# Designs tried in a protein design run: peptides against a protein of PDB entry 5K2M. Part 172

Target 1, 273 residues: chain A of PDB entry 5K2M
Amino acid sequence: MRIGITYTVLRREEMAIKERAGEFGEVVMLHEDDLLFPGNYDLDVVIIRNVSHFKALYTARLFESEGIPTVNSSRLIFEAGDKLFATLRLAGKVPVPEWKAALSEGGALRVPDSLGYPLVSKPVFGSWGRLLAKVNDRDSLEAVLEHRKWMKNPLYGIHYFQEFVEKPGRDIRSYVIGGEFVGAIYRYSNHWITNTARGGKAEPCSDPEVEELSVKAWEAFGEGALAIDIFESEKGLLVNEVNPNMEFKNAARVTGADMAGKLVEYAVEVAKT

## One batch from the design tools (peptide; made by RFdiffusion4, then SolubleMPNN)

Design b2_p25_6_s3 (from b2_p25_6, 11 letters changed)
Fold by OpenDDE base, seed 4:
Structure b2_p25_6_s3 (fold): chain B 273 residues (1-273), chain A 25 residues (1-25)
Amino acid sequence: as target 1 above (273 residues)
Amino acid sequence: MEEARKEKEEEDMKKAEELEKKRLE
């Protein structure tokens, strides 16, 4: 078996994936600079670890066009990596924060009529809590909308809003790979944006309700490896978003789960399918 | 050894973040 691994930066996750993949076959590391298409790639499966959502999406689709399956698939990356598209999948299966989408400024100005204040404005794409805004009033909403007009990417014209969820100073990140729950962590933050990349503490989460909800959230997509972000709210557990390009170094360290191994095992299963 | 690994991991994370920032530009 020949396992490709595409990457932008060799992070701890990519090193762990490489090491575990070596136990199953020949490993071909493919930096973004090495990728030209169409190509003559002799690979049974490719693990997609590009940092950019769009580069990951296009890389997956390009390998698939050559008959090489990918983990994650371009379909999953597309559906899960867009916050609005992910919400459309999740909302039919699991509890999610209340949300609205608007396609114009005039539409966006009516969002508070249904959701009230405070709101959370999110771009449909992007990682690490970039361009998240807590919108407390109309003046703040107008300011966010004005700034979006001057952003060059047309996707910033897609206005996605959620209710503001009061969290107990933490959120939950769980991991489901091939439909199997692998583990979960609490991410602690004193800020309303919980992100482990900003130096938050992580602790193991052992909650059967989190496990069940995480699997159900994965089933909304039905394939691949997902990190799932869950909020603890007054209404119970809410699935906020999913990540098809998951970081897991903190979760693996805290839980002791072999997330890299589980990802490779799933990729090997996909290759045999 | 563990500190040097953490420092390298932080540098790699910063590089990844910078690369993703440049892609949004």
Scores: peptide ipSAE 0.018, ipTM 0.513, DockQ to the pose 0.175
Fold by OpenDDE base, seed 2:
Structure b2_p25_6_s3 (fold): chain B 273 residues (1-273), chain A 25 residues (1-25)
Amino acid sequence: as target 1 above (273 residues)
Amino acid sequence: MEEARKEKEEEDMKKAEELEKKRLE
């Protein structure tokens, strides 16, 4: 068994994956600078750990074109890594925040007619809460739309909005790998954007409802390793988003779950099918 | 030892954030 691991930065997650992969076979670390295609890669499976959504997507697709399976697959990265496409999958299976998509400024200006205020404006791509805006009124909406016009990436012209969900100063992040629930954490924040990268406290989440909902959310995609972000709302649990490029350092530390081992075990299973 | 590990992790997270920022520019 030869296991490739693609990466941009050697984080704790990549180190843990490397160490665990070494127990199952030969490990080939592949920095982004090492990747040229077409290539001659002698690998049974590749674990995709590129930081960028698009680099991860293209890397996965390039390996798949050479007959090498990837974890996650390019299909999963594509569907789960875009917030709008992920919402389209999730909405048929699990409760999600109310949402609207618009393809023009004129369309976006009508979003409050259906969802009201406050809204959350999200880019369809990106991580760490970048370009998330709480839109409380018309003036704020116009400002967000004006700024989007001057952004170079055409994907910023895809206007994705959610209802603003009042959270109890925390959200839930769960992990499902190969359809198995691996663990969950509460992420505490004094800000409406709950991101552990901004110094939030993490605590274990042991809730059977979270476990059941997390598995159902994973089943909307039907493969791979996903981090699932869940809100505790007045309407109950809502699946906000999924991440096919999951960070799990805090979750592994807090829960004691072997996230890296479970990911490698799944990759080995994928290599054998 | 634990402090040096935390510092390196914060640096790696900052580098990851910077790399993603540069891609959006």
Scores: peptide ipSAE 0.020, ipTM 0.525, DockQ to the pose 0.171; fails the geometry check
Fold by OpenDDE base, seed 5:
Structure b2_p25_6_s3 (fold): chain B 273 residues (1-273), chain A 25 residues (1-25)
Amino acid sequence: as target 1 above (273 residues)
Amino acid sequence: MEEARKEKEEEDMKKAEELEKKRLE
């Protein structure tokens, strides 16, 4: 078994994955600078750990074009890594925040007629709460839309909105790998944007409802390794988004779950199929 | 060789932490 690991930066996650992969076979670390296609890669599977969503997506697709399966697959990265496409998968299976998509400024200006205020403007791509806006009123909506016109990436012209969900000063991040629930954490933040990368406190989450919901959310995609962001709301648990390029350093530390091992085990299973 | 690898790994980890802080994709 030869296991490739693509990466941008050797984080604690990539180190843990490398270490665990070494127990299953030969490990080939592939920095982004080492990647050239088409190539003659002698690999049974590749674990995709590129930081950039798009680099991860294209890397996965490039290996797949050479007959090498990837974890995650390019399909999963594409569908789960786009907030709108992920919502389309999730909405038929699990509770999600109320949402609207608009393809023009004129359409976007009508979103409050359905969602009301406050609402959240999200780009369909991007990580770490980048370009999230809490839109409290018409003036703020107009400002967000005006700024989007001047952004160079045409994907900013895809307007995705959610209802604003009041959270109890925390959210939940769960992890499902190969359909198995691996663990979950509470992420505490006084800011409406909860992110572990901002140094928020994390605590273990042991809730059977979270576990069940997380597995159902994963089943909406039906493959791979996903981090799942869940909100505690007055309406109950809501699946906000999923991440096909998950960070798990804090979750692994807090829960004691072998997330790296589970990821490698799944990759080995994928290689054997 | 092993020391140089460890040093590079530590540097990469620092860069990773900086990337996380800067929210660089």
Scores: peptide ipSAE 0.101, ipTM 0.726, DockQ to the pose 0.546; fails the geometry check
Fold by OpenDDE base, seed 1:
Structure b2_p25_6_s3 (fold): chain B 273 residues (1-273), chain A 25 residues (1-25)
Amino acid sequence: as target 1 above (273 residues)
Amino acid sequence: MEEARKEKEEEDMKKAEELEKKRLE
């Protein structure tokens, strides 16, 4: 078996994936600079680890066009990596924060009529809490919308909002690969944006409700490897978002779970299908 | 050594974020 691994930066995750993949077959590391299409790739499966959502999406689709399956698939990357599309999948299966989407400024200005204040403005794409805004009032909403008009990417004109969820100074990140729950962590932060990449403490999360909810959230997509972000709210557990290009170094360290191994095992299974 | 690796990983992540930002611009 020949396993490709596409990457932008050789992070701890990519190193771990490479190491584990070596136990199952020949590993071909493919930096973004090595990727030209159409190409003659002799690979049974490709693990997609490009940092950029769009690069990951297009890389996956390009390999698939040559008959090479990818983990994650371009379909999954597309649907899970867009916060709005992910919400559409999730909302039919699991509890999610209340949300609204608007396709114009005029529509966006009416969102508080349904969600109230405070609300959270999110771009439909992007990582690490970039361009998240807590919108406390009308003036703040108008400011966010004004700034969005001047953003170059037309996707910033897609206005996605959630209710502001009061969290107990933490959130949960779980991992589901091939439908199997692999592990979960608490991410602690004094800021309303909880992200371990921003210096938050991580601790193991051992909660059967989190496990069950995480699997159900994965089932909304029905394939691949997902990180799942869950909020603890007064309404109970809410699935906030999913990530088809998951970081897991902190989770692996804290839980001891072999997330890289589980990802490779799943990729090997995909290669055999 | 481990701290230096973490620092490098954080730097690489920041660079990746910057690259992603530049691509979205």
Scores: peptide ipSAE 0.027, ipTM 0.585, DockQ to the pose 0.124

Design b2_p25_6_s4 (from b2_p25_6, 13 letters changed)
Fold by OpenDDE base, seed 5:
Structure b2_p25_6_s4 (fold): chain B 273 residues (1-273), chain A 25 residues (1-25)
Amino acid sequence: as target 1 above (273 residues)
Amino acid sequence: MEEERLRREEEDAKLAEELEKKRLE
């Protein structure tokens, strides 16, 4: 077994994946600077750990073009790594926050007619709560839209909005790999954006409802390794988003779950199909 | 533009990792 691991930054996750992969065969670490296509890669599977959503997506597709399967697949990265595309998969399978999408400023200005205020503006791409805006009124909406006009990336012209969900000072991050629930944590924050990468405290989450919902959310995509963000709302549990390039260091530490091992085991299974 | 975004994402990832390391120490 020859296992490739693509990466941008050698984080604790990548180190753990490398270590566990070594138990199954030869490990080939591939920094982004090492990647040139078309190439003659002799690999049975590649674990995609590029930090950038787009670099991860294109890297996966390039290996697939050479007949090498990836974890995650380019399909999964594409669908799960875009907040709107992920919502489209999730909305038919699990409870999600109410959402609207608009493709123009004029359309975006009508979103409050459906969602009301406050609402949350999100870019369709990005991590760690970057460019999230709580929009409390019309003036704030106009300001967000005005700023988007001057952003040069055309994807900022895709207007994605959610209802503002009141959370109990925390959210839930769960992990599902190959359809198996691996673990979950609470992420505590006094800010409306909860993220452990921004300084939030993590604690173990042991809730059968979270486990069931997490598996159902994974089934909306049907493959790969996903981190799943869940809100505790007055309406019950809501799946907010998924991440096909998950950080799991805090979750692994807090829960004791072998997330790196589970990811490698799944990659080995994919290699054998 | 894309390069600058990618740079920022990489910097954020590095920062997140550093913050997590400091919490364990």
Scores: peptide ipSAE 0.019, ipTM 0.476, DockQ to the pose 0.062; fails the geometry check
Fold by OpenDDE base, seed 1:
Structure b2_p25_6_s4 (fold): chain B 273 residues (1-273), chain A 25 residues (1-25)
Amino acid sequence: as target 1 above (273 residues)
Amino acid sequence: MEEERLRREEEDAKLAEELEKKRLE
């Protein structure tokens, strides 16, 4: 078994994945600078750990073009890594925050007619709460839309909105790999953006409802390794988004769950399929 | 030595994460 691991930065996650992969076979670390295609790679599977969503997506697709399966697959990265596409999958299977998508400024200006205020503006791509805006009124909406006009990436012209969910000063991040629930954490913050990457505290989450919902959310995609962001709302648990390029250092530390091992085990299974 | 290496790698990883947070993903 030859296991490739692509990466941008050797983070704690990549180190843990490397270590666990060594138990199953030969490990080939592939920094982004090492990746050229076509490359005639001799690998049974590649674990995709590129930081950039798009780099991860294209890396996965490039390996797949050479007949090498990836974890995650390019399909999963594409669908799960786009907030709108992920919502489309999730909405048919699990409770999600109310959402609207608009393809123009004129359409976006009508979103409050359905969602009301406050609402949350999100880019369809990006991590760590970048370019999230709580929009409290018409003036704020107009400002966000005006700024989006001048952003270079055409994907900023895809307007994705959610209802603002009142949370109890925390959210939940769970992990499902190959359909198996691996663990979950609470992420605490006094800010409405609760991501631990912004300095939030993490604690273990042991909730059977979270476990069940997380597995159902994963089933909306039906493959791979996903981190799942869940809100505790007055309406109950809501699946906010998923991440096909999960960070798990905080979750692993807090829960003691072997996220890296589970990821490698799944990759080995994929290699054998 | 191993602990110091790990610490440096963590610091580098943290810095890189901060840099990537500023980039388009």
Scores: peptide ipSAE 0.018, ipTM 0.481, DockQ to the pose 0.352; fails the geometry check
Fold by OpenDDE base, seed 2:
Structure b2_p25_6_s4 (fold): chain B 273 residues (1-273), chain A 25 residues (1-25)
Amino acid sequence: as target 1 above (273 residues)
Amino acid sequence: MEEERLRREEEDAKLAEELEKKRLE
């Protein structure tokens, strides 16, 4: 078994994946600078750990074009890594925050007619709460839309909005790999953006409802390894987003779950199919 | 104590690099 691992930065997650992969076969670390296509990589499977959503997507597709399966697949990265496309999958299977999408400023200005205020403006791509805006009123909406006009990437012209969900100073991040629930954490923050990458505390989450909902959210996609962000709302649990390029160092530390091992085990299973 | 400090500094440096790359992406 030859296991490739693509990466941009050797993080704790990539080090853990490398270590665990070594128990199952030969490990080939592939930095982004080492990747040229078409090429002959002589690999049975590739674990995709590129930081960029787009680099991960293209890397996965390029390996697949060489007949090498990837974890995650380019299909999963495409569908799960875009917040709007992920919402389209999730909305029919699990509770999600109310949302609207608009393709123009004129359309976006009508979003409050349906969702009211406050809103959350999200780019369809991006991580760590970048370019998330709480939109409390018309003036704030106009400001967000004005700024989007001057952004170079045309994807910033896709206007995705959610209702603002009042959270109890935390959210939940769960992990499902190959359809198996691996673990979950609470992420605490005094800010409405609860991402632990910004210095929030993490604690174990042991809730059967979270486990069940997480598996159902994964089933909306039907493959791969996903981190799932869940909100505790007055309406109950809501699946906010999924991440096919999951960070798990805090979750692994806090829960003791072998997330790297589970990811490698799944990759080995994929290689054998 | 020194090894733990160096480990923390390396972790912080990796985190900073990760955040910077994330900003550029």
Scores: peptide ipSAE 0.015, ipTM 0.446, DockQ to the pose 0.141; fails the geometry check
Fold by OpenDDE base, seed 4:
Structure b2_p25_6_s4 (fold): chain B 273 residues (1-273), chain A 25 residues (1-25)
Amino acid sequence: as target 1 above (273 residues)
Amino acid sequence: MEEERLRREEEDAKLAEELEKKRLE
């Protein structure tokens, strides 16, 4: 078996994936600079680890066009990696924060009539809490909308909002690969944005309700490897978002779960399908 | 091609280590 691994930066995750993949077959590391299409790639499966959502999406689709399956698939990356598209999948299966989408400034200005204040403005794309805004009032909403007009990417004109969820100083990140729950962690932060990339502490999460909810959230998409972000709220557990290009170094370290191995095993299964 | 790939892997690994050090500071 020949396993490709696409990457932008050789992180701890990519190193672990490379090492585990070597136990199943020949590993071909593919830096973004090495990718040209159409090409003559002799690979049974490709694990997509490009940092950029769009680069990951297009890389997956390009390999698929040559008959090479990818983990994750371009379909999954497309649907899960967009916060609005992910919400559309999740909302029919699991509890999610209340949300609104608007396609104009005039529409966006009516969002508080439904969600109230405070609300959270999110770009539909992007990672690590980039361009998240807690909007407390009308003046703040107008400011966010004004700034979006001057952003070059037209996707910033897609206005996605959630209710502000009061969290107990932490959130949950779980991992589901091929429909199997692999593990979960608590991410602690004194800031309303709990991303561990900003220096938050991680601890193991052992909660049967989290496990069940995580699997249900994965089933909304029905394939691949997903990290799932869950909020603990007064209304119970809420699935906030999913990530088809998951970082797992902290989760693997804290839980002891072989995240890289599970990902490779799933990729091998996909290659045999 | 293989030597250049290996060089990039080494550079990427160094960059990843530097980024991780900056996150710990």
Scores: peptide ipSAE 0.021, ipTM 0.487, DockQ to the pose 0.535

Design b2_p25_7_s1 (from b2_p25_7, 15 letters changed)
Fold by OpenDDE base, seed 5:
Structure b2_p25_7_s1 (fold): chain B 273 residues (1-273), chain A 25 residues (1-25)
Amino acid sequence: as target 1 above (273 residues)
Amino acid sequence: SAEEERRRLLEERLREEEERRRRRE
């Protein structure tokens, strides 16, 4: 078996994936600079680890066009990597925070009529809490909308809002690969954005309700490897978002779970289907 | 239980935020 691994930066995750993939066959590391299409790639499966959502999406689709399956698939990356599209999938299966989408400034200004204040403005793409804004009032909403007008990417004109969820100083990140729950962590932060990439502490999460909810969230998409962000709220557990290009270094360290191995095993299964 | 702990922590957080709000008023 020949396993490709596409990447932008060789992180701990990519090193771990490479190491585990070597146990199943020949590993071909493919930096973004190595990728030209159409190409003659002799690979049975490709694990997509490009940092950029769009680079990952297009890379996956390009390999698929050559008959090579990818983990994750371009379909999954597309649907899970967009916060709005992911919400549309999740909302039919699991509890999610209340949300509203608007396609104009005029529409966006009416969002508080439904969600109230405070609310959270999110871009539909991006990671590590970039361009998240807690909007407490009308003045703040107008400011966010004004700033968006001057942003170059037209996707910033897609206005996605979520209710502000009060959390217990932490959130949960779980991991589901091939429909199997692999593990979960608490991410602690005094800031309303709890992402460990911004300096939060991680601890193991052992909660059967989290496990069940995580699997259900994965089932909304029905394939691949997903990190799932879950909020603890007064309304119970809420699935906030999913990530089809997960970082798992902290989770693997804290839980001891072999996330890289599980990902490779799943990729091998995909190659055989 | 995990649920009881979650509830406790959330209640604590909500109280803290309410106290902060009262101090700002």
Scores: peptide ipSAE 0.364, ipTM 0.839, DockQ to the pose 0.012
Fold by OpenDDE base, seed 3:
Structure b2_p25_7_s1 (fold): chain B 273 residues (1-273), chain A 25 residues (1-25)
Amino acid sequence: as target 1 above (273 residues)
Amino acid sequence: SAEEERRRLLEERLREEEERRRRRE
């Protein structure tokens, strides 16, 4: 078994994946600078760990074009890594925050007629809570829309909105790999944007309802390894988003779950299919 | 239970937010 691992930065996750992959076969570390296509890659599977969503997507697709399966697949990265596309999958299977999408400024200005205020404006792509805005009123909405006009990427013209969900000073991140629930954590933050990368405390989450909901959310996509962000709301548990390029160092540390091992095991299964 | 704890924490948060809103008015 020859396992490729593509990466941008060698993080704790990539080191753990490398270590676990070594137990199953030969490991080939592939930095982004090493990737040229078409290429003659002698690999049975590639674990995609590129930091950029788009680089991860294209890397996966390029390996697939060489007949090499990837974890995650380009299909999953595409569907799960776009907040709107992910919502379209999730909304049919699990509770999600109320949402609207608009394709123009004129359309976006009508969103409050349906969702009311406050709103959350999200870009459909990107990570780490970048360009998330809590929109409390019309003036704030107009400001967000005005700024979007001057952003160079056409995808910023796709307007995705959610209702603002009150949370108990935390959210939940769960992990499902190959349809198996691996673990979950609470992420504490005093800010409405909960991100452990910004210094939030993480604690283990042991909740059967979270486990069940997480598996159902994964089933909306039906493959791969996903981190799932869940809100605790007055309406119950809501699946906010999924991430096909998961960070798990904090979750692994807090829960003791071998997330890297589970990811590698799944990749080996994919290689054998 | 996890659900009971979640509900408790959410109720506490909602009360805190209401108090903050009242202070801003």
Scores: peptide ipSAE 0.358, ipTM 0.837, DockQ to the pose 0.012
Fold by OpenDDE base, seed 2:
Parts: C-alpha cells; sequence; structure tokens
Structure b2_p25_7_s1 (fold): chain B 273 residues (1-273), chain A 25 residues (1-25)
C-alpha cells in the first residue's frame, strides 16, 4: 500500500496522518511544490490536506484523472466546501438555518423581506470566519454589498445569507468519517463567531442527538471525511456548515479520539475499492 | 439532559444580551 499525502503546511494534523499512515504502508509526502500534472504517480490512494479549498479540489481531481482515488474525493470537496452547495445537500436531510441566495445586488436587497434582520452574510468559499458579517440593518447590508462590488474574485458576487442564530456562547463541531461518528467538541467564544482556531476553548461533547444528527448530515453527501458545524438554537440543533478539509488537532486532544487513524483507515478502504 | 442544559445556557445568554442592550440605552 502506497499512501500519498498532499499538503501546503505540515500541521499537527498532517504529522498525525503521516504517522498513522506509516502503519498501513509506505507514505509519500507531497508538498504543493512537488505536484505537477499530468504525472506518473505510483500511489494507491491520496489523502488531500491542501489548505486552500480550490487547491484541494483541483489536486483531488487531477489525481483522479490519473486513476488514483482521493480522500476526500473532488466531488465531495466541491459539494461540501461551497457553503451554498453544501446547504443544498443538507437542507434535504437535516435542519439548517434559514437561508437565501441572491445573484445580484438587487436580489440581495430583497433578502430581508423574507428573512428579516439580523442576517449573516457569508462568502460561499473561505474558512475561519473570513468575511462573515452580521447585518443588523439596511445600512449595513448596503455597505456589505458595496464592498463586494470591489472584490476581485467573481465568487463574491454570489450572495449567501443566513438568519442570525443566537447561540449559548458556543457551537458544536463533530467529525464523521466513512459514515462513522468519531467525536464532537464544544467550541466556546464570547463572540458570535465561534472558532477554536482564534483561541476559543474546546470541551468534549457527549450528546446522542449530536451524534445522530452528524451522521445524517454526512449521509447528505454519502462519502468521505467531514467536520460538521452544529448550532444549538431555540429551534433545536441546526447544521450550519460542513468542512471537507477538516482541522482536528483540538478535537483529537480534547476527546482522545483517533481522528488521524480513522481518516487513514478510511483511505485504505477507499484504496481497496 | 444535554437538551435541558442547552436550553438553560440559551436562556442565560438571552438574558445577558438583553441586559447589555438596556445598559447601552
Amino acid sequence: as target 1 above (273 residues)
Amino acid sequence: SAEEERRRLLEERLREEEERRRRRE
């Protein structure tokens, strides 16, 4: 078994994946600078750990074109890594925050007519709460839209909004790999954006309802390894988003779950298919 | 239960936000 691992930065996650992969076969670390396509790669499976969503997506697709399966697949990265496309999948299976999408400024200005205020404006791509805006009124909405006009990437012209969900000073991040629930954590923050990458406290989450909901959310996509962000709301649990390029160092530390091992085990099974 | 705890924490958060709003008025 030859296991490739693509990466941008050697983080704790990539080190753990490398270590666990070594128990199953030969490990080939592939930095982004090492990747040229078409290529002659002798690999049974590739674990995709590129930091950029788009680099991860294209890397996965390029390996697949060479007949090498990837974890995650390019299909999953595409569907899950776009907030709007992910919402379309999730909304058919699990409770999600109310949302609207608009393709123009004129359309976006009508979003409050249906969702009211406050809103959360999100780009369809990006991580770590980048360019998230709580939109409390018309003036704020106009400001966000005006700024989007001057952003270079055309994807900023896709306007995705959610209702603002009041949370109990925390959210939940769960992990599902190959359809198996692996673990979950609470992420604490006094800010409405909860993210452990920004210095938030993490604690283990042991809740059967979270486990069940997480598996159902994964089933909306039906493959791969996903981190799932869940809100505790007055309406109950809501699946906010999923991440096909998950960080798990804090979750692994807090829960003791072998996230890296589960990911590698899944990759090995994919290689055998 | 986890649900009861979640509800309690939400109620607490809402009260805190209301108090903060009143202090700003």
Scores: peptide ipSAE 0.351, ipTM 0.832, DockQ to the pose 0.012
Fold by OpenDDE base, seed 4:
Structure b2_p25_7_s1 (fold): chain B 273 residues (1-273), chain A 25 residues (1-25)
Amino acid sequence: as target 1 above (273 residues)
Amino acid sequence: SAEEERRRLLEERLREEEERRRRRE
């Protein structure tokens, strides 16, 4: 078994994945600078750990074009890594926050007519709560839309909104790999954006409803390794988003779950199919 | 239970938010 691992930065997660992969076969670390296509890669599977969503997506697709399966697949990265596309999958299977999408400023200005205020404006791509805005009123909405006009990436012209969900000072991040629930954590923050990467603390989450919901959320995609962000709301548990490029160092530390091992095991399974 | 704790924490947050809103009116 030859396992490739693509990466941008050798983080704790990549080190753990490398270590665990070594138990199953030969490990080939592939920094982004090493990737040229078409290439003669002798690999049975590639674990995609590129930091950038788009680099991860294209890397996966490029390996697939050479007949090498990837974890995650380019399909999964594409669908799960886009907040709108992910919502489209999730909404058919699990409770999600109310959402609207608009393709123009004029359309976006009508979103409050259906969702009301406050809203959350999200780019369809991005991580760590980048460019998330709580929109409390019309003036704030106009400001967000105005700023989007001057952003270089045309994807910022895709306007995705959610209802603002009041949370109990925390959210939940769960992990499902190959359809198996691996673990979950609470992420605490006094800010409405709860992210451990922004200084939030993590604690283990042991909740059977979270486990069930997490698996159902994964089933909306039907493959791969996903981190799932869940809100505790007045309406119950809501699946906010999924992440096909999961960070898990905090979750692994807090829960003791072998997330790296589970990811590698899944990759080995994929290699054998 | 986890559900009961979640409910408790959420109720607390909602009360705090309502109080903050009332103070701003």
Scores: peptide ipSAE 0.362, ipTM 0.837, DockQ to the pose 0.012

